# Ledger of designs, part 18: peptides against a protein of PDB entry 3C66

Target 1, 189 residues: chain A of PDB entry 3C66
Amino acid sequence: KSWANLFEKNDFFFRYKFYLEITAYTRGSDEQHLKWSGLVESKVRLLVMKLEVLAGIKIAHPFTKPFESSYCCPTEDDYEMIQDKYGSHKTETALNALKLVTDENKEEESIKDAPKAYLSTMYIGLDFNIENKKEKVDIHIPCTEFVNLCRSFNEDYGDHKVFNLALRFVKGYDLPDEVFDENEKRPSK

## One batch from the design tools (peptide; aimed at target 1 T144 N148 R168)

Design b2_p15_1_s3 (made by RFdiffusion4, then SolubleMPNN; from b2_p15_1, 10 letters changed)
Fold by OpenDDE base, seed 1:
Structure b2_p15_1_s3 (fold): chain B 189 residues (1-189), chain A 15 residues (1-15)
Amino acid sequence: as target 1 above (189 residues)
Amino acid sequence: MVYIDEKTHARIFLE
């Protein structure tokens, strides 16, 4: 299946039991985030290629559109909290403690010049081979290689106070609310 | 079901 075909389908986040979330975080300027997230997004295809060749993975399909969000992030602790809580339905409600930046409020005086954390998230749907139940799959290796690839591109990206990159293995029922439309029901366990 | 390493179920980052 082509990436284009998958993007055209509205059932991507219902199709798989498992997803890999790739999130680029930036606590800084929008320009910094644009460069960082753009780099990460440009390398996702390489991760997909590495996942596809694993014997235990039947399918690794990327969702081509990134999900974008930003929060007012006045402290480093807030930034750590975002990285800890984002990406899981179980924990994402903790983000309500922070001010979400929207098109409606971004020009407000208290928001426009406030410190911000920017988030860009890519998703990969995963299907595993079940023919051999004793087969072990370890996606840790390709994931860490991917992180190293992105981090090593520019020395500036070594500053974890500003730039962060996280990969989260998530079940379909625990996907963040952002991936579903208002009229869609979350997948069940 | 295929065994998935426990580490893959958690957030993965460069340590």
Scores: peptide ipSAE 0.031, ipTM 0.688, DockQ to the pose 0.132
OpenDDE base, seeds 2, 3, 4, 5: peptide ipSAE 0.028, 0.035, 0.030, 0.030; ipTM 0.684, 0.686, 0.681, 0.685; seeds 2, 3 fail the geometry check

Design b2_p15_1_s4 (made by RFdiffusion4, then SolubleMPNN; from b2_p15_1, 11 letters changed)
Fold by OpenDDE base, seed 1:
Structure b2_p15_1_s4 (fold): chain B 189 residues (1-189), chain A 15 residues (1-15)
Amino acid sequence: as target 1 above (189 residues)
Amino acid sequence: MVIVDEKTKARIFLE
């Protein structure tokens, strides 16, 4: 069974208590982002494999499709803000200060030629072994290895002013709004 | 907790 067939959006974001988010950021062209995000996405399966072998993790299931978004990003400070605030319901409201690029507004003159930050986000649902809860599961190591793997692939990806990467461990109730449909209720604590 | 890699500026958010 392919990952594509196993995990559809329908209940994926309600199924787990915990998720790991992987976001590729690009402040540059859409072509630059396509290459960078494509690389990151191609390596997610390796991260899953590293998570699965941890004694405290029972299941690590990737969602098959990335979430795509882009913002007008006129300054480096705006780019830092996006990287700090994106990926958590608690903090994502700060992004309202930036102009989200949509199909409806992308052809507007003020948006079309503006500097942009592009985001591609992959999600991994996590189920922990209750019996091993006595041992704190440290996912820092596999996350760091993943970052190093992606960054070392091409020298161009070393420019953090253009290309960046974040991994975020979140609880289901703190997932970004983007993962839910308008008619879906956010999971409770 | 947020860990920022000094060289790459990659961010790892743990809780």
Scores: peptide ipSAE 0.670, ipTM 0.957, DockQ to the pose 0.835
OpenDDE base, seeds 2, 3, 4, 5: peptide ipSAE 0.049, 0.625, 0.640, 0.448; ipTM 0.738, 0.950, 0.952, 0.908

Design b2_p15_2 (made by RFdiffusion4)
Pose (drawn by RFdiffusion4):
Structure b2_p15_2 (pose): chain A 189 residues (1-189), chain P 15 residues (1-15)
Amino acid sequence: as target 1 above (189 residues)
Amino acid sequence: VEFEVEDNLLKAKFH
């Protein structure tokens, strides 16, 4: 074999059938989002610990990089549809109605200056100890405990017209396009 | 903190 093989990109978004995504939103400034998403990102490892000790959770595997994007966001209505529609491949298409900030256009006049909404998503891939028969697995408490941990006593993130946090349980075939690069086809049925 | 649940979506609002 060769050195090129050792350095082959990992296949994180193909090896699990289930993912938990944690999303920090900011309809505000760049530094408002830096602090906010920075706080949330700092707590994600704790969710891994809380989840992984559970009977039923075989592994809670965090990916190493947040997925980041921002849209021009004129209205409150837009910020809300972004939260609603972002996260699932079934629905992320609705985001095409808004202008996405890219490598090419980040420098353009009508974009550099426009108010923006910011997203930062982390993925925890899940695998399960399948109990007995097909049963429901409840991981609600560790998810809400994680949410309660996303706080600061010296910084108010209470204005939800600005700051928001969301979690999704998304099957592999339904992951957002952003997680698969130009090479990779997405998982199927 | 206020929570909203929709299918596989959990949202949180802070106060």

Design b2_p15_2_s1 (made by RFdiffusion4, then SolubleMPNN; from b2_p15_2, 8 letters changed)
Fold by OpenDDE base, seed 1:
Structure b2_p15_2_s1 (fold): chain B 189 residues (1-189), chain A 15 residues (1-15)
Amino acid sequence: as target 1 above (189 residues)
Amino acid sequence: VKFEEKGNVLKAFYE
């Protein structure tokens, strides 16, 4: 049960059937996002600890590298769409309607000064003790505690127009494309 | 903190 072995991508996104995605969203400045995402990322280890002690969870392993992306986000509706569609292979194609900010285009005048949504996502791989889930493991309590811990750190983080935090429970075959290399095939159902 | 569940997503916000 060594986290050190999971610091590299390797086969992390092929190793588990289930993952918990933790995404910090910011519609504002890069500075605002840096503070918000940094806080969320710093608390992930505490969530892992709480997940590990649940009887139904055999293993909870964090992938320590955050996944970063940003989009031009001119409206609040766009921001809501990002939060709804991001984090699932089934729905992530909807993000193609927005302009992805890249190293190649970030200095363009139309992008540089545009309103942006920033995303930072952490992943936890989960292995459950019960394969055939007669009773589903309830992760609501540790997740609630984690969200409370992050949101209560600063009153400004209560502004959902700017700062948001979402947890998504996903199956390996439904992980976003961002976690796989171009030459890798996503896990099968 | 209020949770809004939509499918397998938990969205958290202050009430």
Scores: peptide ipSAE 0.046, ipTM 0.710, DockQ to the pose 0.748
OpenDDE base, seeds 2, 3, 4, 5: peptide ipSAE 0.033, 0.036, 0.033, 0.043; ipTM 0.663, 0.689, 0.664, 0.702; seed 4 fails the geometry check

Design b2_p15_2_s2 (made by RFdiffusion4, then SolubleMPNN; from b2_p15_2, 12 letters changed)
Fold by OpenDDE base, seed 1:
Structure b2_p15_2_s2 (fold): chain B 189 residues (1-189), chain A 15 residues (1-15)
Amino acid sequence: as target 1 above (189 residues)
Amino acid sequence: VKIKIEGNKIYFTYE
């Protein structure tokens, strides 16, 4: 299946039981985030290729559109909290403690010049060749290689106070609300 | 499972 065909389908986030989330974080300028997230997004295809060749993975299909968000992030603790809580429906409500930047509020004086954390998230739908739920597939190696590839591209990306990259293995019923339309029902367990 | 790499350390969190 082509990536384009998958993107055109509105059922991508219902199609798989499991997803790999790839999130690029930046606490800095929008320009810094644009470069960092752009790099990460450009390398996702390489991760997909490495996942597809694993014996335990039947399918690894990327969703081609990134999800973008930004928060007012006045402290380092807030930045750590975002990285901890984002990407799971179980924990994402904690982000309500922070001010979400929107098109409606971005020009407000209290928001415009405030420190911000930027997030760009890519999704990979996964189907496994596992008949027994007790069987495990190790994706550690390809994921580690991917992170190293992104982080090593520029020395500046080694600054974890500014740039971060996280991969999260998530079940379909625990996907963030952002991936669903207002009229869509979240997948059940 | 969340995978976070910081320097030479790899962290895993399980949900």
Scores: peptide ipSAE 0.034, ipTM 0.696, DockQ to the pose 0.093
OpenDDE base, seeds 2, 3, 4, 5: peptide ipSAE 0.034, 0.034, 0.030, 0.033; ipTM 0.701, 0.685, 0.678, 0.679; seed 2 fails the geometry check

Design b2_p15_2_s3 (made by RFdiffusion4, then SolubleMPNN; from b2_p15_2, 6 letters changed)
Fold by OpenDDE base, seed 2:
Structure b2_p15_2_s3 (fold): chain B 189 residues (1-189), chain A 15 residues (1-15)
Amino acid sequence: as target 1 above (189 residues)
Amino acid sequence: VEFEIEGNKLYARYH
């Protein structure tokens, strides 16, 4: 099956039991985020290639479109909280303590000029060649290489106060709500 | 870069 036929949005987040989330974070300007997230997104194909050659991985399939969000982020603690809580249905409700920036509220005076954290998230669906529930696939090496590749591209990306990158392994039932349409029911456990 | 695999969760938090 060609990758092209898998990009029908509707089935991607139901097709796999496991997903790798790649989130680029920026606490700064929209321009800074566009450069950082664009770099990260451009390297996802290299990560997929490295995952596909692992003996324990049967399929590594990227979703083609990033998910974009932004929050009012007045403090460094808020930025750490976003990075801790984002990317899991179990923890994402903690983000309700922050003001989500939307097309409806972005022009409000309290939001327009406020410090912001920007998030861009890419997803990779994973299928494993695990015949026995006891086989562990170590994806640490390719994930570390990917992060080092992104972070080493520009010296500015070494500033963890502004630019961050997280990779999160998530089960399909624990995907963030943003990946499902309003009419879609979250996968059961 | 610490990858904690707790069960079926790999967290790579890059601080």
Scores: peptide ipSAE 0.043, ipTM 0.726, DockQ to the pose 0.325
OpenDDE base, seeds 1, 3, 4, 5: peptide ipSAE 0.040, 0.041, 0.038, 0.039; ipTM 0.712, 0.723, 0.714, 0.715; seeds 1, 4 fail the geometry check

Design b2_p15_2_s4 (made by RFdiffusion4, then SolubleMPNN; from b2_p15_2, 9 letters changed)
Fold by OpenDDE base, seed 3:
Structure b2_p15_2_s4 (fold): chain B 189 residues (1-189), chain A 15 residues (1-15)
Amino acid sequence: as target 1 above (189 residues)
Amino acid sequence: VKFKIEGNKLFATYE
């Protein structure tokens, strides 16, 4: 199958047992988030290239479309909670305590002027070499390099109160609900 | 495993 066909949602979130989830967080303006997330997204291909050359990784395929969400985020503690709970089906229900910004409610005065946390999430499907199970695949190096690359691009991105970047290694059955359509069943454990 | 970088430090959390 051509690499190009993997950019379609179709069965991407069912193809792999493991995913690397890359989330850019912004507690600030939409404009700030667009710049930050755009930068992160532009560098994902570099991360993929670094992952592909690891002996323990057979395949690293990016899903090129970002998933976008935003929450009313009145406090720094709420922002930390979002970063802690987002990205896993096991924990994402905790986000129900926050007001999700939707197209239907974004024009409400209470939401329009509220502090917000913006999230843009990219996914990389991973296939590991089974024969090398004994070798710990150290993805920390390429992941660290990626984060450093993004954070060092602009000095403003060093402000962790506003801009954050997280990488989460997630099993297919624990992917967030956002990646599945209403008619799709979550992969089994 | 979740990776979080604060400054130049990488933090790994196991879930």
Scores: peptide ipSAE 0.035, ipTM 0.655, DockQ to the pose 0.094
OpenDDE base, seeds 1, 2, 4, 5: peptide ipSAE 0.034, 0.035, 0.030, 0.052; ipTM 0.650, 0.686, 0.679, 0.691; seeds 2, 5 fail the geometry check

Design b2_p15_3 (made by RFdiffusion4)
Pose (drawn by RFdiffusion4):
Structure b2_p15_3 (pose): chain A 189 residues (1-189), chain P 15 residues (1-15)
Amino acid sequence: as target 1 above (189 residues)
Amino acid sequence: EIEVFPSGLLKHFPF
């Protein structure tokens, strides 16, 4: 074999059928999002610990990099549809109604200056100890405990017209396009 | 298929 093989890109978004995504939103400034998403990102490892000790959770595998994007966001209505529609491949298409900030356009006049909404998503891939028959697995408490941990006593993130946090359980075929690069086809049926 | 809860979007207002 060759050295090129050792350095082949991982296949995180193909190896699991289930993913938990944690999303920090900011309809505000760049530094408001830096602090906010920075706080949330700092707590994600704790969710891994809380999840992984559970009977039923075989593994909670965090990816190493947050997925980031921002949109021009004039109205409160837009910020809300972003939260609603972002996270699932079934629905992320609605985001095309807003202008996405890219490598090419981040420097343009009508974009550099426009108010923006910011997203930062982390992925925890899940695998399960399948109990007995097809049963419901409840991981609600560790999710809400994680949410309660996303706080600061010296920084108010209470204005939800600005700051928001969301979690999704998303099957592999339904992951957002952003996680697959130009090479990779997405998982199927 | 097994079921996992929460399913879909889970959201709470922050502090």

Design b2_p15_3_s1 (made by RFdiffusion4, then SolubleMPNN; from b2_p15_3, 7 letters changed)
Fold by OpenDDE base, seed 5:
Structure b2_p15_3_s1 (fold): chain B 189 residues (1-189), chain A 15 residues (1-15)
Amino acid sequence: as target 1 above (189 residues)
Amino acid sequence: EIEIVPSGLFRKRPS
């Protein structure tokens, strides 16, 4: 498949008008997140396969590398806010109320021992067959099957206080800042 | 314009 060679970022986030974001959330330990996100990432290819066969989808290309981030997350409300606001340029500024963990601050005492929410995000670029006059493409089934597949793998992943999984359909101009370099201009509407 | 369903955020809540 043509996307098998998409190892490097290149212009991936400029190629498509639409993207599907898959984010694995963990409010717990790094070890818990490694297992959870690793599982989710290992199943993304199955979701791609299901998307590619849908009428109206011409191309579904995964970006091969996850984007990783973590926040200090002292409360369940903060965790809900992260899940609600992350993944869209329109809403991600709300996350500024939380402390982003960085390589520069991770060793600070107030951060090192703080409860954290870990995020791993995979991106799928989507191209649609507009010529098929289909005004509506429903991706609910493959997305639901994907979530069920991941959560059913281990009983522990049923604990929504710790483990969460969300999918977000976004337009290219609404991609999070994390996907662009400092010198790259965000796609216009 | 193509309408995608679900649009935006998809989160399965605990049943």
Scores: peptide ipSAE 0.371, ipTM 0.894, DockQ to the pose 0.631
OpenDDE base, seeds 1, 2, 3, 4: peptide ipSAE 0.371, 0.364, 0.357, 0.367; ipTM 0.895, 0.893, 0.889, 0.893

Design b2_p15_3_s2 (made by RFdiffusion4, then SolubleMPNN; from b2_p15_3, 7 letters changed)
Fold by OpenDDE base, seed 5:
Structure b2_p15_3_s2 (fold): chain B 189 residues (1-189), chain A 15 residues (1-15)
Amino acid sequence: as target 1 above (189 residues)
Amino acid sequence: EIEIVPEGLFKQKPS
């Protein structure tokens, strides 16, 4: 498959009108997140395979590297807010209410020992078969199967207070800012 | 235009 050679960002986030975002969330330790996100990432290729066989999907190409971020997350409500708002340019400004952990601030006393939510996000670029006159493409089944596959791997991953997994279908113009460099212009609507 | 389902966020409800 051609996507197997996509090791660099290049124009990946400009190539497609649509993207599927897969985000693994962990409110806990970095070690917990490493295991959880690693599992999710290892299964993304299976999701791609299931998407590619859908009649309405022409292409499903994963970006090879995850995007990593973490926030100070004092409460469960904050954790829910992150899950609701992350992954869309339209809503991501709500995350400004939380403290983003950065290389510059991670050693600050107030941040170092604070409860954190860790995020790892994988992206799949999607191209659809418009010529098939298909007006509706349902990706619910492959997405559900993927979530179930990841969640069932270990009983610990059933704890939604710690581990979460969400998929978001977004248009290219609504991709999060994290995927673009400072010198890149966001795709227009 | 093609409608994609589900649109937006897909999050499994806590079991």
Scores: peptide ipSAE 0.282, ipTM 0.868, DockQ to the pose 0.649
OpenDDE base, seeds 1, 2, 3, 4: peptide ipSAE 0.277, 0.274, 0.275, 0.279; ipTM 0.867, 0.866, 0.864, 0.866

Design b2_p15_3_s3 (made by RFdiffusion4, then SolubleMPNN; from b2_p15_3, 6 letters changed)
Fold by OpenDDE base, seed 2:
Structure b2_p15_3_s3 (fold): chain B 189 residues (1-189), chain A 15 residues (1-15)
Amino acid sequence: as target 1 above (189 residues)
Amino acid sequence: EIEIVPSGLFKQKPK
């Protein structure tokens, strides 16, 4: 499998046992989200570089395309729930309580003018150095630096009521459904 | 088995 295959969906979500998810959240306008998510996406390669130099990480490969979704988000509590539950197959069913915005329903009266949360998610596949017998890999520093880098870019991004950023470490079998096609079977434990 | 720190969700609290 060529390096070029990492830029296509192909088998990216079957290739690694572990993934790091980076999700930019915006409760506001689509224009606000476009700016925020674009900034976050532009910095992902810097996070990859910081991960690659860690002794415990053998490979950190980004998937090149973001996954996009949006939900009707009438309350701040709903927004917190999205941030807590999104990105894991174990917890993503909680999102069913919210209305997913689609091309088919976006013009409905109940959806068109409703408050919305926008999500853009980037994925990094991870392979670890087993030879070092390291059972523990600390990615706290590079993750913190990444968040700080994104948040400090513009003062507006300090408003957590509107803009949020989360990272999630997940196993391949716990990837959210969005990464798989209907004909693909989720990796087993 | 490899343990990653932080495990799971990493979210910075508002300052």
Scores: peptide ipSAE 0.353, ipTM 0.886, DockQ to the pose 0.629
OpenDDE base, seeds 1, 3, 4, 5: peptide ipSAE 0.351, 0.344, 0.348, 0.350; ipTM 0.884, 0.882, 0.883, 0.884

Design b2_p15_3_s4 (made by RFdiffusion4, then SolubleMPNN; from b2_p15_3, 8 letters changed)
Fold by OpenDDE base, seed 4:
Structure b2_p15_3_s4 (fold): chain B 189 residues (1-189), chain A 15 residues (1-15)
Amino acid sequence: as target 1 above (189 residues)
Amino acid sequence: EIEIVPSGKFSKKPS
């Protein structure tokens, strides 16, 4: 299988009806996040391999570049909110209650030293095997195994107050705005 | 059409 054509954004977020989002969350330092997200990203190919061999899945193609974002995250409740609301267009507007860290504002005194939540999100495009006549495809096992693999790599990653890893099955029309350029229109239902 | 499970966001939480 060649993923070379998927290294660039191109039409990746228009190509599939369904996506699996893998988001590594860190409420801590950028160094902590770099280690955590780097680990998660390094294991995504293993998840892809487990997904693509499922009878109901015809294609599992990773987008090879992570999407990075960070928010001022003063409380644990804010961190839970980020984890609940992120990754869906339907819910992402709730994130507007938090201060998004940008290149323009990151040096502001109120932001620079503020507690932050860091997010790194990987995407897998999914195509399903209609010919299999399977009514239900369960991806819970490979996804759970992936989470366990990442979390068990270091004992520190068991601290859910700092490190989190979530997967979201999402339809293309419900992808977060971050995956589209300003001139792109999100897929319709 | 195939139903995908789980159909939303999921993560392993502490017990």
Scores: peptide ipSAE 0.236, ipTM 0.840, DockQ to the pose 0.623
OpenDDE base, seeds 1, 2, 3, 5: peptide ipSAE 0.230, 0.228, 0.235, 0.235; ipTM 0.830, 0.836, 0.836, 0.839

Design b2_p15_4 (made by RFdiffusion4)
Pose (drawn by RFdiffusion4):
Structure b2_p15_4 (pose): chain A 189 residues (1-189), chain P 15 residues (1-15)
Amino acid sequence: as target 1 above (189 residues)
Amino acid sequence: ELEVYPEFLGPFSHS
């Protein structure tokens, strides 16, 4: 074999059938999002611990990099549809109605200056100890405990017209396009 | 199929 093989990209978004995504939103400024998403991101490892000790959770595997994007966001209505529609491949297409900030256009006049909404998503891939028969697995408490941990006593993130946090349980075939690069086909049926 | 709860949680903010 060769050195090129050792350095082959990992296949995180193909190896698990289930993913928990944690999303920080900011309809505000660049630094408002830096602090906000920075706080949330600092707590994600705790969710891994809380989840992984559970009977039923075989592994809670965090990916190493947050997925970031921002859209021009004129109206409150837009910010809301972003939260609603972002996260699932079934629905992320609706985001095409808004202008996405890219490598090419981040420098353009009508974009550099426009108010923006910012997203930062982390992925925890899940695998399960399948109990007995096909049963419901409840991981709600550790998810809400994680939410309650996303706070600061010296910084108010209470204005939801600005700051928001969301979590999604998304099956592998339904992961957002952003997680698969130009090479990779997405998982199927 | 395996059922996992929650499927969606949020949006949230804290003061």

Design b2_p15_4_s1 (made by RFdiffusion4, then SolubleMPNN; from b2_p15_4, 6 letters changed)
Fold by OpenDDE base, seed 1:
Structure b2_p15_4_s1 (fold): chain B 189 residues (1-189), chain A 15 residues (1-15)
Amino acid sequence: as target 1 above (189 residues)
Amino acid sequence: ELIIEPEKLGPFSSP
């Protein structure tokens, strides 16, 4: 099936058993985040190409739309917590301790002027070639090359207090709640 | 069982 048929959200997050999540984090302005996330998103296709040639990966398909979220982030510890807990259903409940910024609350004075962490997340669905009897697939090299490519684009992206990038390998049953509609049942183990 | 390494990469501090 062409990538064009994977644009239905409901089909993509049920199609694969495994996903690679790519999250760009920014603790700063919306403008800073738009530049950083836009850069990361522009490079995802290069990561896909590197994953597809790995022995044991049969298919790597990107979901082409980012997931966007933002939190009130008053401290550096809150920013570290976001980066630790986001991207897994097992851990994302810890983010409930922070104020999620929504269209309904963004104009509240306490939220409008608060320090924020912005998140943009890209997903890659993975299918593995079981025939190769490879019990192990190492994605460290292509993922590290991808991070280095993004961070080396501008010296400002070296400031880890503002700009961060993480990759997470996730099973379909442990995807964040954001990828499912309210009426969708999460995949079982 | 298929082992994928690493399970989590980052947050990356600048090298």
Scores: peptide ipSAE 0.329, ipTM 0.870, DockQ to the pose 0.632
OpenDDE base, seeds 2, 3, 4, 5: peptide ipSAE 0.325, 0.296, 0.325, 0.316; ipTM 0.866, 0.840, 0.864, 0.863; seed 3 fails the geometry check

Design b2_p15_4_s2 (made by RFdiffusion4, then SolubleMPNN; from b2_p15_4, 6 letters changed)
Fold by OpenDDE base, seed 3:
Structure b2_p15_4_s2 (fold): chain B 189 residues (1-189), chain A 15 residues (1-15)
Amino acid sequence: as target 1 above (189 residues)
Amino acid sequence: ELIIEPEYLGPFSSP
C-alpha cells in the first residue's frame, strides 16, 4: 500500500505522541531555498527507512508535504535565533520578534528587498516499542547520516551562513502552531 | 519512560 494515500493532514498531527521534525533553513534567495529544501525533502524517505529498522521504533511515517515559512532576517544573530526557537510550541513565540513574510505583506517595500530566512519543515510521526521499563532509543546515527548525506550533495551546502539543517524530536503537545488549523485543539499532555 | 537521544541535532552540533 502506497504510504502517500494513508495520511491526510487532518489526523496526522493527532495520530502520534511523538514526531521528528526535519527543518531546512536558507538565509538567501528563494531559488537557493527551493534547491536546498527540495534536496532535503527528496532524502527524507531514506531517513525513514533507517529509523524503521531501529529496534525501539515500531512505526516511522512521513507527512508528505513540507510546511513552509519565511522571516525577515536582517542579521546572522536573527538566523541563529530562528534555528534555536523554531520547531517547539514552547519557544516559537520568540519568533514574534521577527517579521513573518506572508502573501499579504510580501510586496511591501520593507519586506520585498529585505534579507530573508526560508524554512521548510518535514514531519515524521513515530510510534515506539515501549516496554514497562525506562527505554532509550538512540536516533543519532540515522539522523547524522541523513544530515551528512544532504550536506555532502553539493559543496555550497557546507556554508552554514546560508544553508542549515536541523532535526528535532518533539511531543505532539509541543508541535508548532502551524501544523494545526484554527479550529483544532492542540493535543494535551 | 521513553528517552530519545538526541532530542535535537542542529547545524551547530559537530558531527
Scores: peptide ipSAE 0.409, ipTM 0.880, DockQ to the pose 0.509
OpenDDE base, seeds 1, 2, 4, 5: peptide ipSAE 0.333, 0.388, 0.283, 0.378; ipTM 0.857, 0.877, 0.829, 0.863; seed 4 fails the geometry check

Design b2_p15_4_s3 (made by RFdiffusion4, then SolubleMPNN; from b2_p15_4, 6 letters changed)
Fold by OpenDDE base, seed 3:
Parts: sequence; C-alpha cells; structure tokens
Structure b2_p15_4_s3 (fold): chain B 189 residues (1-189), chain A 15 residues (1-15)
Amino acid sequence: as target 1 above (189 residues)
Amino acid sequence: ELEIVPKELGPFSSP
C-alpha cells in the first residue's frame, strides 16, 4: 500500500492503536502562536526519527497537518485547565466551560479583544514490535530532547506563562473528537 | 501488556 493512502485523514486515526500527541500552546497573540507552533511543527520529523530507532517501536508515522483550536482564556487557571484537559476524549468535555473561538464568533466584541489560548496539535501514529517480548518502551529521552530543542530555540519560549509544549500518549479510542469527521465512528477499545 | 512510559511529558504549566 503506497504511503500516499496513509495521508487520507479517515484512515490515519483508525490505522493505529496508539498515538503520540504533540500540542503547542500559546497564551498571547496569533503572531506569537504562529512562530511557536511553526517551530514545533518543523521539529516533529526529528522526533519521529528518534522514535523509529527505539527498540519496541516498529513504526512512527506523523500526520502531516496540525489541528488548530483557540479558546477565550481570561486567567492563568483557565490556561492550566486547557493544558490538563485537552488531548483526551475522557477529559476534553471540561473545555466546554470555555468559549471556543470559531470563524462564526471571532468578530464578536467580547471574543475579539479577549485573551486567547491557541493550540496546535500534531499526531504521530505508533505501531509496536510485540515479538521482541519487550513489555516496556521508554520514550522519555527522545520526547525530552524534543521539548528542550523547541524551548531552547528562543529565550522567549522559556516563558511558561505564554508558551507551553506537551506530549501525550493516547490510545486510539481516547483520541479527541477533533480528529474524527461527523460521519466517523470513534474506534472501540 | 505493552507499557509505554511516560504517558505525559511537558514541561507545561499544569502540575
């Protein structure tokens, strides 16, 4: 099967049992987020290369497009909540307490001038080599190296009040709703 | 069962 068929959105989020989510967060301007998320996105290929050589990982495939979302984020506590709750179907419903920014509402006066948190999420599909009887795969080193690489690029990215970066290991049945189309059924356990 | 560690990595502002 050609690599080209892997990039149809519909097959990617059903193909793997496991995913690594990489989310760049920005509480600031759209321009700040564009620079930060663009940097993170540019480094994902380096993370993939480091994951592929780990004993127990058979395949690490990045999805080529980020998922973009933004919320009205008036407080630091709201920003912490977004970072805690985002990226899992089990917890994402807590984000309904915040105002999601959409193309339909972005020009509303109460939303236009409000503090915002911007999110860009990249997905890596993971397949594991079970035959090697490795019960444990440690991804700590390559993921930490990736975070350090992104944050060390500019001193401004050290400000955790503005710029954050999280990696989450998620099972396919617990992927966020954003990855599925309205006509798609979420994977079962 | 296959164990992947860690499950979550930052740093992010959430404790």
Scores: peptide ipSAE 0.242, ipTM 0.837, DockQ to the pose 0.450
OpenDDE base, seeds 1, 2, 4, 5: peptide ipSAE 0.230, 0.240, 0.103, 0.239; ipTM 0.831, 0.826, 0.689, 0.821

